Peptides against a protein of PDB entry 4N78. Designs and how they scored, part 2

Target 1, 186 residues: chain A of PDB entry 4N78
Amino acid sequence: HFQVICRLLGYQGIAVVMEELLKVVKSLLQGTILQYVKTLMEVMPKICRLPRHEYGSPGILEFFHHQLKDIVEYAELKTVCFQNLREVGNAILFCLLIEQSLSLEEVCDLLHAAPFQNILPRVHVKEGERLDAKMKRLESKYAPLHLVPLIERLGTPQQIAIAREGDLLTKERLCCGLSMFEVILT
Target 2, 155 residues: chain B of PDB entry 4N78
Amino acid sequence: MAELQMLLEEEIPGGRRALFDSYTNLERVADYCENNYIQSADKQRALEETKAYTTQSLASVAYLINTLANNVLQMLDIQASQLRRMESSINHISQTVDIHKEKVARREIGILTTNKNTSRTHKIIAPANLERPVRYIRKPIDYTILDDIGHGVKW

## One batch from the design tools (peptide; made by RFdiffusion4, then SolubleMPNN)

Design b1_p27_8_s4
Fold by OpenDDE base, seed 5:
Structure b1_p27_8_s4 (fold): chain B 186 residues (1-186), chain C 155 residues (1-155), chain A 27 residues (1-27)
Amino acid sequence: as target 1 above (186 residues)
Amino acid sequence: as target 2 above (155 residues)
Amino acid sequence: MRQFTENFIADNLRFIEEQLAAAAAAA
């Protein structure tokens, strides 16, 4: 699904969705969640020490239950605050998955474009074969597919300009060194 | 443009008129030949004359048709060339617009990106004295004690 | 084109000759 979303939205659509999600997350964090956190901080026991291990697990649990009774009984925490936290979590996960999917699509695009851009994979050399000779043969084989040089030779000035720009856009992808998810985490 | 205009406005209409006139002339020639054959005492001579006129007339019509056909073909070729040029221009504009849109889109998404910092994971140098891991014996937490605490769905 | 024209002329001449022959036979 995320791959389809990436293909459908493209860079523009993804940008818009990410911006809106960031706004939503920001609104949730700075609004409702912040308010609940402040309230929780106010009602939080000032001194909550670890009980002695001698009380055993049940005693320790009862201790914390007693100390946090007011927080546990706060109904709005479960219904509103936790829901908002889930929404934030979902938004973060969505962004992560979109970025991953986009990166995969970009890599695929780069791989598909590679033969046309004179980007050749390193060929596995069997024992006894010279890598250089194989690479040269491969280069010669794919030389007619080099789009920009081909258009430069056969095309109009306008076509050449378009081809160069297209080539540049094809080479420059987000997956080459950019992260959207890191921006979301900051 | 001037050539196409000449073909459309002058040459092709002119050729059509010439063919029409030729038709009228052919009718006259036919009438003449018929009358000449009927009235002539020498039927063989009249027939030979008719054959000559027929050949000449057919050659003339063939020439007119050929000329007209060539002009029409030329017109179509010019029009086809114009359409191809127009198509090429539209395609170039379309591609330019698409590239521009892509650049804008990339700028927009680029604002939402940062450089991937490969955080060199500082090798956590394990402290030399591995304090013996106190075997955390996970005593299974008996959560049954919590069964009565909270909105557990009492089945 | 030349061959087409020649054939066209030949066919029409033949037609005319046939018509003339028919007319001559009817007189």
Scores: peptide ipSAE 0.016, ipTM 0.688, DockQ to the pose 0.009
Fold by OpenDDE base, seed 4:
Structure b1_p27_8_s4 (fold): chain B 186 residues (1-186), chain C 155 residues (1-155), chain A 27 residues (1-27)
Amino acid sequence: as target 1 above (186 residues)
Amino acid sequence: as target 2 above (155 residues)
Amino acid sequence: MRQFTENFIADNLRFIEEQLAAAAAAA
């Protein structure tokens, strides 16, 4: 689904969706969540020390249940605050999955374009074969597919300009060094 | 442009008219030949004349058709060339627009991106002892290890 | 009759070809 979304929206559509999602997240965080957090901070026990380990896991759990009883019994926390937190969480996950899907699409595009851009993969060299010789052979094999040099030789100045620009745009992808998700987490 | 205009406005319409006129003239020639044959005392001569007119008429029509056809073909070739040029121009514009749109889109999404922190991957110092590739022994995945994880129904 | 017709057609075709050739040469 996310791959299809990425293909459908493209860079522009993804940008718009991400911007709107960020607005929603910001609204949730600065609004309802912040208010509940402030309230929770007020009712939070001022001194909550770790109980002694001798009480065991059940005793420790009961201790915290007792200390946090007022918070646990706060019904609006579950119905409103936690719901908003779920929405924020879903938004974060959505952004992550979109970025991952976009990265996959970009990698695929790069791989598909590679033969036309003189980007050759490292070839596995069997014992006794020289890497250089194999690479030269590969370069020679794909030389006719080099789009920009081909157009530079046969094309009009306008076509050459477009080809160069297209080549650059193809090479410059987000997956090469940019992260959207890191910005969202910030 | 002048050649195409001449073909469209003068040569092709003129050729069509000439062909139509030729049709009417052929009918007249046929009538003449028929009457001449009936009225002539020398039937052999009249027949030879009819043959001559028939041959001439066929040649004339063939010429007219050939000329018209060539003019139409020439017109079509010129038009095809014009269309190809126009298509090329449109494609160029389209590509330019697409590139521009892509650049705009990339700027927009770029605002939402930051450089990936290349954590200096500590040089994975390859351990000096290349452990001999342990022959991959396909051990069946024991899924029972997961039986204690989650609310699965213990059969 | 048949031979006459064939000859007539052949002669006419030749004449047409000659006229077309002349027209092509004049063009």
Scores: peptide ipSAE 0.007, ipTM 0.687, DockQ to the pose 0.011
Fold by OpenDDE base, seed 2:
Structure b1_p27_8_s4 (fold): chain B 186 residues (1-186), chain C 155 residues (1-155), chain A 27 residues (1-27)
Amino acid sequence: as target 1 above (186 residues)
Amino acid sequence: as target 2 above (155 residues)
Amino acid sequence: MRQFTENFIADNLRFIEEQLAAAAAAA
């Protein structure tokens, strides 16, 4: 699903969605969540020590229930605050999955474009074969597919300019050195 | 452009009119040949004259058709060339616009990105001795090995 | 005589048209 979303939206659509999600997250964090956190900090017990293990797990649980009674009884915490936290969590996960899906799409695009851009993979060399000779053969094999040199030889100045710009845009991808998710985490 | 205009406005219409006039003239020639054959005492001579007029008329019509056909073909070639040039221009504009849109989109999404912290991975030094690929032999997992581990109830 | 001439002309014109069409298709 995320791959389809990435293909459908493209860079522009993803940017818009991410910006809006960031606005929503910011609004939730600075608004409702912040208010609830402040309230929770006020009602939080000032001293909450771990009870002795001799009370057993049920006794320890009852102790914490008693200490946190005011928080547990705060109905809006469950219905509103936790829901907002879920929304923030979902937004973060969405952003992560979108970035991962976009990266996969970009890698696929780079791989598909590689033969046309004189980007050749390192070939496996068997015993007795020279790497240089094999690479030269591979280069010669794919030389006719190099788009920019072909257009530079046969095309008009305008076509050459477009081909160069297109080549550059094809090579430049976010996955090469940029992260959206890191921005979301800051 | 001047050549195309001349073909469309003068040469092709003129050729069509010439063919129409030729049709009318052929009818007159046929009438003349018929009357000449009827009135002539020398029927053989009249027949030969008719054959000559027929040959001349056919040659004339063939010439007119050929000229008109060539003019039409030339017109179509010029128009096809114009369409190809127009297509090229449209494609150029379209590609320019697409590139521009892509650049804008990339700038917008770029604002939402930061540089990846690429930890300088240490140069992986290939081990001098390539370990021979050990054939993966699937060994069945013996779960009984864990039977003695833990406080679980031995059934 | 007239009908013969008309038929002769018509047949030859058809032949010429066919040859021109074939030439145009081959070009």
Scores: peptide ipSAE 0.015, ipTM 0.691, DockQ to the pose 0.013
Fold by OpenDDE base, seed 3:
Structure b1_p27_8_s4 (fold): chain B 186 residues (1-186), chain C 155 residues (1-155), chain A 27 residues (1-27)
Amino acid sequence: as target 1 above (186 residues)
Amino acid sequence: as target 2 above (155 residues)
Amino acid sequence: MRQFTENFIADNLRFIEEQLAAAAAAA
C-alpha cells in the first residue's frame, strides 16, 4: 500500500500529506495529550516506592493497581487520551513507512537510470580476469545509451538543456542523503 | 507558409477545375470523333485521327490527375511537417512544465528533510574475541527483489 | 476489333505509365 501511495502522490503529494500529518500530530500533542498529561501528573502519587520483591508478582501488581486506582479508573484516559496517542503513533509509523517506500522507489529509479547516465555497477571479476578489461567492455556496451552526451551531439539547445536538467533530477534523490523521518521526530 | 497557401488556394482548386473542364472537353472530342467517322469517306483516316485524339486526351487527363495528386501530396507533406513542428513545441513545453513541477515538488519535500546522520563514529568496539573476519562473500545483490518496485517494466 | 481495342488500351496505359515515370523523375 505504501509503495502505491508513493507512486500515486509523488514528491508533491507526499510533502502535503506529511505537512498535514505534522499539523495533526502537533495539535494532538499540544492540545489533548498535554492536558491529560498535566492532569495525570497532578493525580500521580507523590511517593510510589517499589514494593519488596517478597510480595511476589501478584502482590506487586495489586500494590500498583491500588496506587494508580484513580488513574486506571479515569475513563477519559482510555477513550480519549489513548486514542490520541494511537493516532500520533499511527502518524509516525505512516511517515516512517512512506519514507522507506519512497527510498525504495528512488533506488529503483536510480538503478534504472544508471546505464543511461554512465553509472556502471562494479562487475564481478572471476579469477584470472582483469577488472579493467571488463569495465571497459561494459562501458563500451553502454556507451550508446549515454543520454546526455547523445543529446548534446544530436539535439537542439533546448533538448540539451532539458536533458541536463532531467539528468540532474534523476541523480538527485532524497535517498542519497536526506531523511524525512528524522525531521518528524524532532 | 506561402507554398501551402498557394497550394490550398490556387493550385489544388485550379487543378480540380481543370480536371472538370477536361471532362467537358473530352465529351466534345468524343462527339467530334464520332461525327467525323460517320461523315468521312476515308474511315481509316478518321480512325487514325480518333486514335490520336484519344491518346492526347488520355495523356492530358493523366497529366492533370498526376499534377493534382502531387499537389495534394505536397500539401499533406507540408501540413504533416507543420504538425510535427507543433508537436515538438508542445512536447518541449510539456517537458519544461514537468521539470518545473518536479523542482517545486522537490523543494517542498526537501523542507521536510534533514541530512542523514551518518554516524561516522562507529566506535569500533573491538570485540574482545576477534571473530575471524567472515570473508566478505560478495553476495551478488539480487536486484530481482526490486523488480516489483518502481515504474519499471517487469521482466 | 476487340483485340485491337485491347491492344490500344494497353499501349495507352504503357504510355501513361511512362509519362508518369518521367514526371516523377523530373520532380
Scores: peptide ipSAE 0.006, ipTM 0.680, DockQ to the pose 0.013

## One batch from the design tools (peptide; made by RFdiffusion4, then SolubleMPNN)

Design b1_p28_3_s2
Fold by OpenDDE base, seed 1:
Structure b1_p28_3_s2 (fold): chain B 186 residues (1-186), chain C 155 residues (1-155), chain A 28 residues (1-28)
Amino acid sequence: as target 1 above (186 residues)
Amino acid sequence: as target 2 above (155 residues)
Amino acid sequence: MERVRSLLEEQVRLAQELLERAAAAAAA
């Protein structure tokens, strides 16, 4: 699903969705969640001492239940605060999955463009063969596929400009060094 | 442009008119040949003349057809070339727009990105002095050290 | 184009008729 979303929206659509999600998350964090956290801090026991181990696990549990009774019984905490936290969590996960899916699409684009951009994979060298000789043969084999040099020789000035710009846009991808998810976490 | 205009406005209409005129002329020639044959005392000569006119007429029609056909083909070739040029222009505009849209999109999404912190794997600099593995001597945990820490009742 | 085709067909027909008349005259 996320791959389809990435293909459908493209960079622009993803940017719009991410911006709106960030606004929503910001609104939730600075609004409702912040207010509930403040309220929780006010009702939190000022002194919570560890009970004696002699009470055993059941006694310790009862102790904490008693101390946190007011928090546990706060109905709005369960219905509103936890729901908002779920929404924030879902937004974070959505952003992560979108970035991962986008990265996969970008890698595929780079791989598809590679033969046309003089980006050749490293060839497996058998024992006794020179890597350089094999690479030169490979370069020679795929030299006619180099799009920009071909257009520079045969194309109009307008075509050359478009080819160069297209080549640049193809090479410059987010997956090469940029992260959206890191921005969301900040 | 001038060549296409000449073909459309002069050559092709002219060729069509020539064919129409040829029709009327052929009818006249046919009538002449028929009458000439009937009225002529020398039927053989009249027949030979008719054959000559027929051959000439057929050659003329064939020439007119060929000329008109070639002009129409030439017109179509020019129009096809114009369409190809138009297509090329449209494609160029489309590509320019697409590149522009992509650049805008890249800027927009770029605002939402930061550089991936390549965690420089801190080269675990092995401490120069490999502290000799101090033979782990299992010292029994003295739990009495914690006796003074917490709410423990000193008996 | 259709008009041109029609004219050409008519020219061919007339030429054929002329040839037929000539042939008939030669046979008489």
Scores: peptide ipSAE 0.018, ipTM 0.703, DockQ to the pose 0.009
Fold by OpenDDE base, seed 4:
Structure b1_p28_3_s2 (fold): chain B 186 residues (1-186), chain C 155 residues (1-155), chain A 28 residues (1-28)
Amino acid sequence: as target 1 above (186 residues)
Amino acid sequence: as target 2 above (155 residues)
Amino acid sequence: MERVRSLLEEQVRLAQELLERAAAAAAA
């Protein structure tokens, strides 16, 4: 699904969706969640000391349960605050998955364009074969497919400009060095 | 442009008119030849004259057709060339627009990106001892091992 | 004479048809 979304929306659509999601997340965080957190901070016991380990895990749990009873019994925490947190979490996950899917699509595009851009993968060399010789052979094989040099030789100045620009755009992908998800976390 | 216009407005219409006129003239010539043959005392001479007129008429029509055909072909070639040029221009514009749109889109999404902190991924030091691939023995996963791990409510 | 006339008429007709087709093709 995310791959399809990426293909459908493209860079522009993804940007718009991400921006809107960020707005939603910001709204949730600065609005409802913040308010609940503030309220919770107010009702939180000012002094919550760690009980002695001698009470064991159950006793310690009961202690904290008792200390936080009022918070735990706060019904709106579960229904509203946790729901909003879930929404934020879902938004974050959505962004992550979109970025991952986009990266995959970009990689595929790069791979498809590679023969036309004189970008050749490292070929597997069998024992006894020289990597350099095999690479040269491969380069020679795909040399006629090199788009930019071909257009530079045969094309008009305008075509050359477009070809170069297109080549650059093809090579420059987000997956090569940019992350959206890191921005979202920030 | 001038050549195409001349072909469209003058040469081709003129050629068509000439063919129509020729058709009418051929009918007149045919009538003349027929009458001349009937009225002439020297049938052999009349026949030779008819042959001459026929040859001339055929030559004339052939010339007119050839001229017209060549003009039409020339017109079509010019038009085809113009269309190709227009197509090229349109394609160029389209490509330019697409590139521009792509650049805009990339700028927009770029605003939402930051440089990947290439944390120096610790060189996965390949363990020196490539443990011989231990033949994967499919051991059934004993899920009971996890029964004691976690606050799962034993129902 | 009639045969020659008919041949010429046919040639003219064919030429006209060709021209019409060419014109139609050019207009399309």
Scores: peptide ipSAE 0.015, ipTM 0.707, DockQ to the pose 0.013
Fold by OpenDDE base, seed 5:
Structure b1_p28_3_s2 (fold): chain B 186 residues (1-186), chain C 155 residues (1-155), chain A 28 residues (1-28)
Amino acid sequence: as target 1 above (186 residues)
Amino acid sequence: as target 2 above (155 residues)
Amino acid sequence: MERVRSLLEEQVRLAQELLERAAAAAAA
């Protein structure tokens, strides 16, 4: 699903969605969640010390339950605050999954374009073979597929410009060094 | 462009007019031949004359048709070439626009990105003493230990 | 194109007619 979304929206659509999600998250965090957190801080026990080990696990649990009773019984915490936190969490996950999906698509595009851009994979060298010789052979084999040089040789100035620009756009992908998710976490 | 214009405005219309005139002339020739044959005392001579006119007329018409046809074909070829050029131009514009849109989109999404922190993967310093890989002996899990645990039907 | 076609067809028709007339005259 996320892959399809990425394909459908493209960079522009993803950007718009991400921006809106960030706005929503910001609104949730600075608004409702902050208010509830402040309220919770006010009602939080000022002194919450670890009970004595002698009370055992049940006693310790009961102790904390008693200390936090007002918080636990606060119905709006579950219905509103936790819901908002879920929404924030979902937004974060959404962003992560979109980025991952986008990265996969970009990698696929890069791989598909590679033969046309003189990007050759490192070939496995068997014992006794020279890597350089093998790479040169491979380069020679795929040389006719190099799009930009081919167009530079045979194309019009306009075509050359388009080809160069297209080549650049193909190479410049987010997955090569950029992260949206890190921005979202900031 | 000048060639196409000449074909459209002069050659093809001229050829059409020539064919039309030829039609009229053929009719006159036919009438002449018919009358000549009827009125002539020497029917054989009249017939030979008619044959000659017929051959000449057919040759003339064939030439006119061929010329006109070739001009029309040439016109169509020129027009086809013009259309191809126009298509190419449109495609170039379209590609330029698409590239521009893509650049804009990338700028927009780029604002929402930061450089990936290359976590310096701490070089896992291989411990000097390679502990001999303890051959993982897969001990089969004895599930019989669980036979007494649970609400299962004791067979 | 249709006009050209029509003209051509007409020319062919006339040529045929001329030939027919010639043939008729010869038979006669």
Scores: peptide ipSAE 0.018, ipTM 0.706, DockQ to the pose 0.011; fails the geometry check
Fold by OpenDDE base, seed 2:
Structure b1_p28_3_s2 (fold): chain B 186 residues (1-186), chain C 155 residues (1-155), chain A 28 residues (1-28)
Amino acid sequence: as target 1 above (186 residues)
Amino acid sequence: as target 2 above (155 residues)
Amino acid sequence: MERVRSLLEEQVRLAQELLERAAAAAAA
């Protein structure tokens, strides 16, 4: 689903969705969640000492239940605050999954474009001398596919300009060095 | 443009008119030949004249048809070339617009990004000794290890 | 184009008629 969303929305659509999500998250955090947290802090027992271990686990649990009874019984905490926290959590997860999906798509695009941009994978060869020979062979094999040089040779000035710009846009991807998720977490 | 215009406005219509005139002329020639043959005392001569006129007429028509056909073909070629040029222009514009849109989109999403701290992930130097995947021996989780952690009931 | 075609067809028809008349005259 996220892959499809990424493909359908593109960079622009993703940006819009992310911006709106950030607004929602901000609203939730600064509004309802903050309010409930403040309220909870006010209701929180000022002194909560650990009971003696002699009371055992059940006794300790009962102690904390008693101390936190007012918080546990706060109905809005369960219905509103926790729901808002879920929404925030979902938004975070959504952003993460979108970024991951987008990264995958971008990587695929880069890989598909690589032969046309003279980007060749390093062939893992055990022996150094064979690596150079193999690389040269690969370079020679894919040389005719180099789009920009080909267009520079055969194309009109307009085509050349478009090809160069296209090449640049193809090479420059978010996955190469940018993270959206880190911004969301900040 | 001038050549196409000449073809459309002068050559092709002119060729059509010529064919039409040829039609009328052929009819006259036919009538003449028929009458000449009937009236002529020398039928052999009349026949030869008819053959000559027929051959000439056919040649003329063939020439006119060929000329007109060539002009039409030329017209079509020019039009096809114009269409190709137009298509190319439209494609260039479209590509330019797409590139622009892409740039805008990238700027927009770029605002929502930060540089990945490529911490020099230490080259995960594959440990030289690939530790043989220690067969995951399901050691029963000894929960007793946690007995000393927390206020759990020591049985 | 259709008009050109029609004219061409008419010319061909006339040419054929001329040939037929000539042939008939020759046979007579």
Scores: peptide ipSAE 0.020, ipTM 0.709, DockQ to the pose 0.011; fails the geometry check

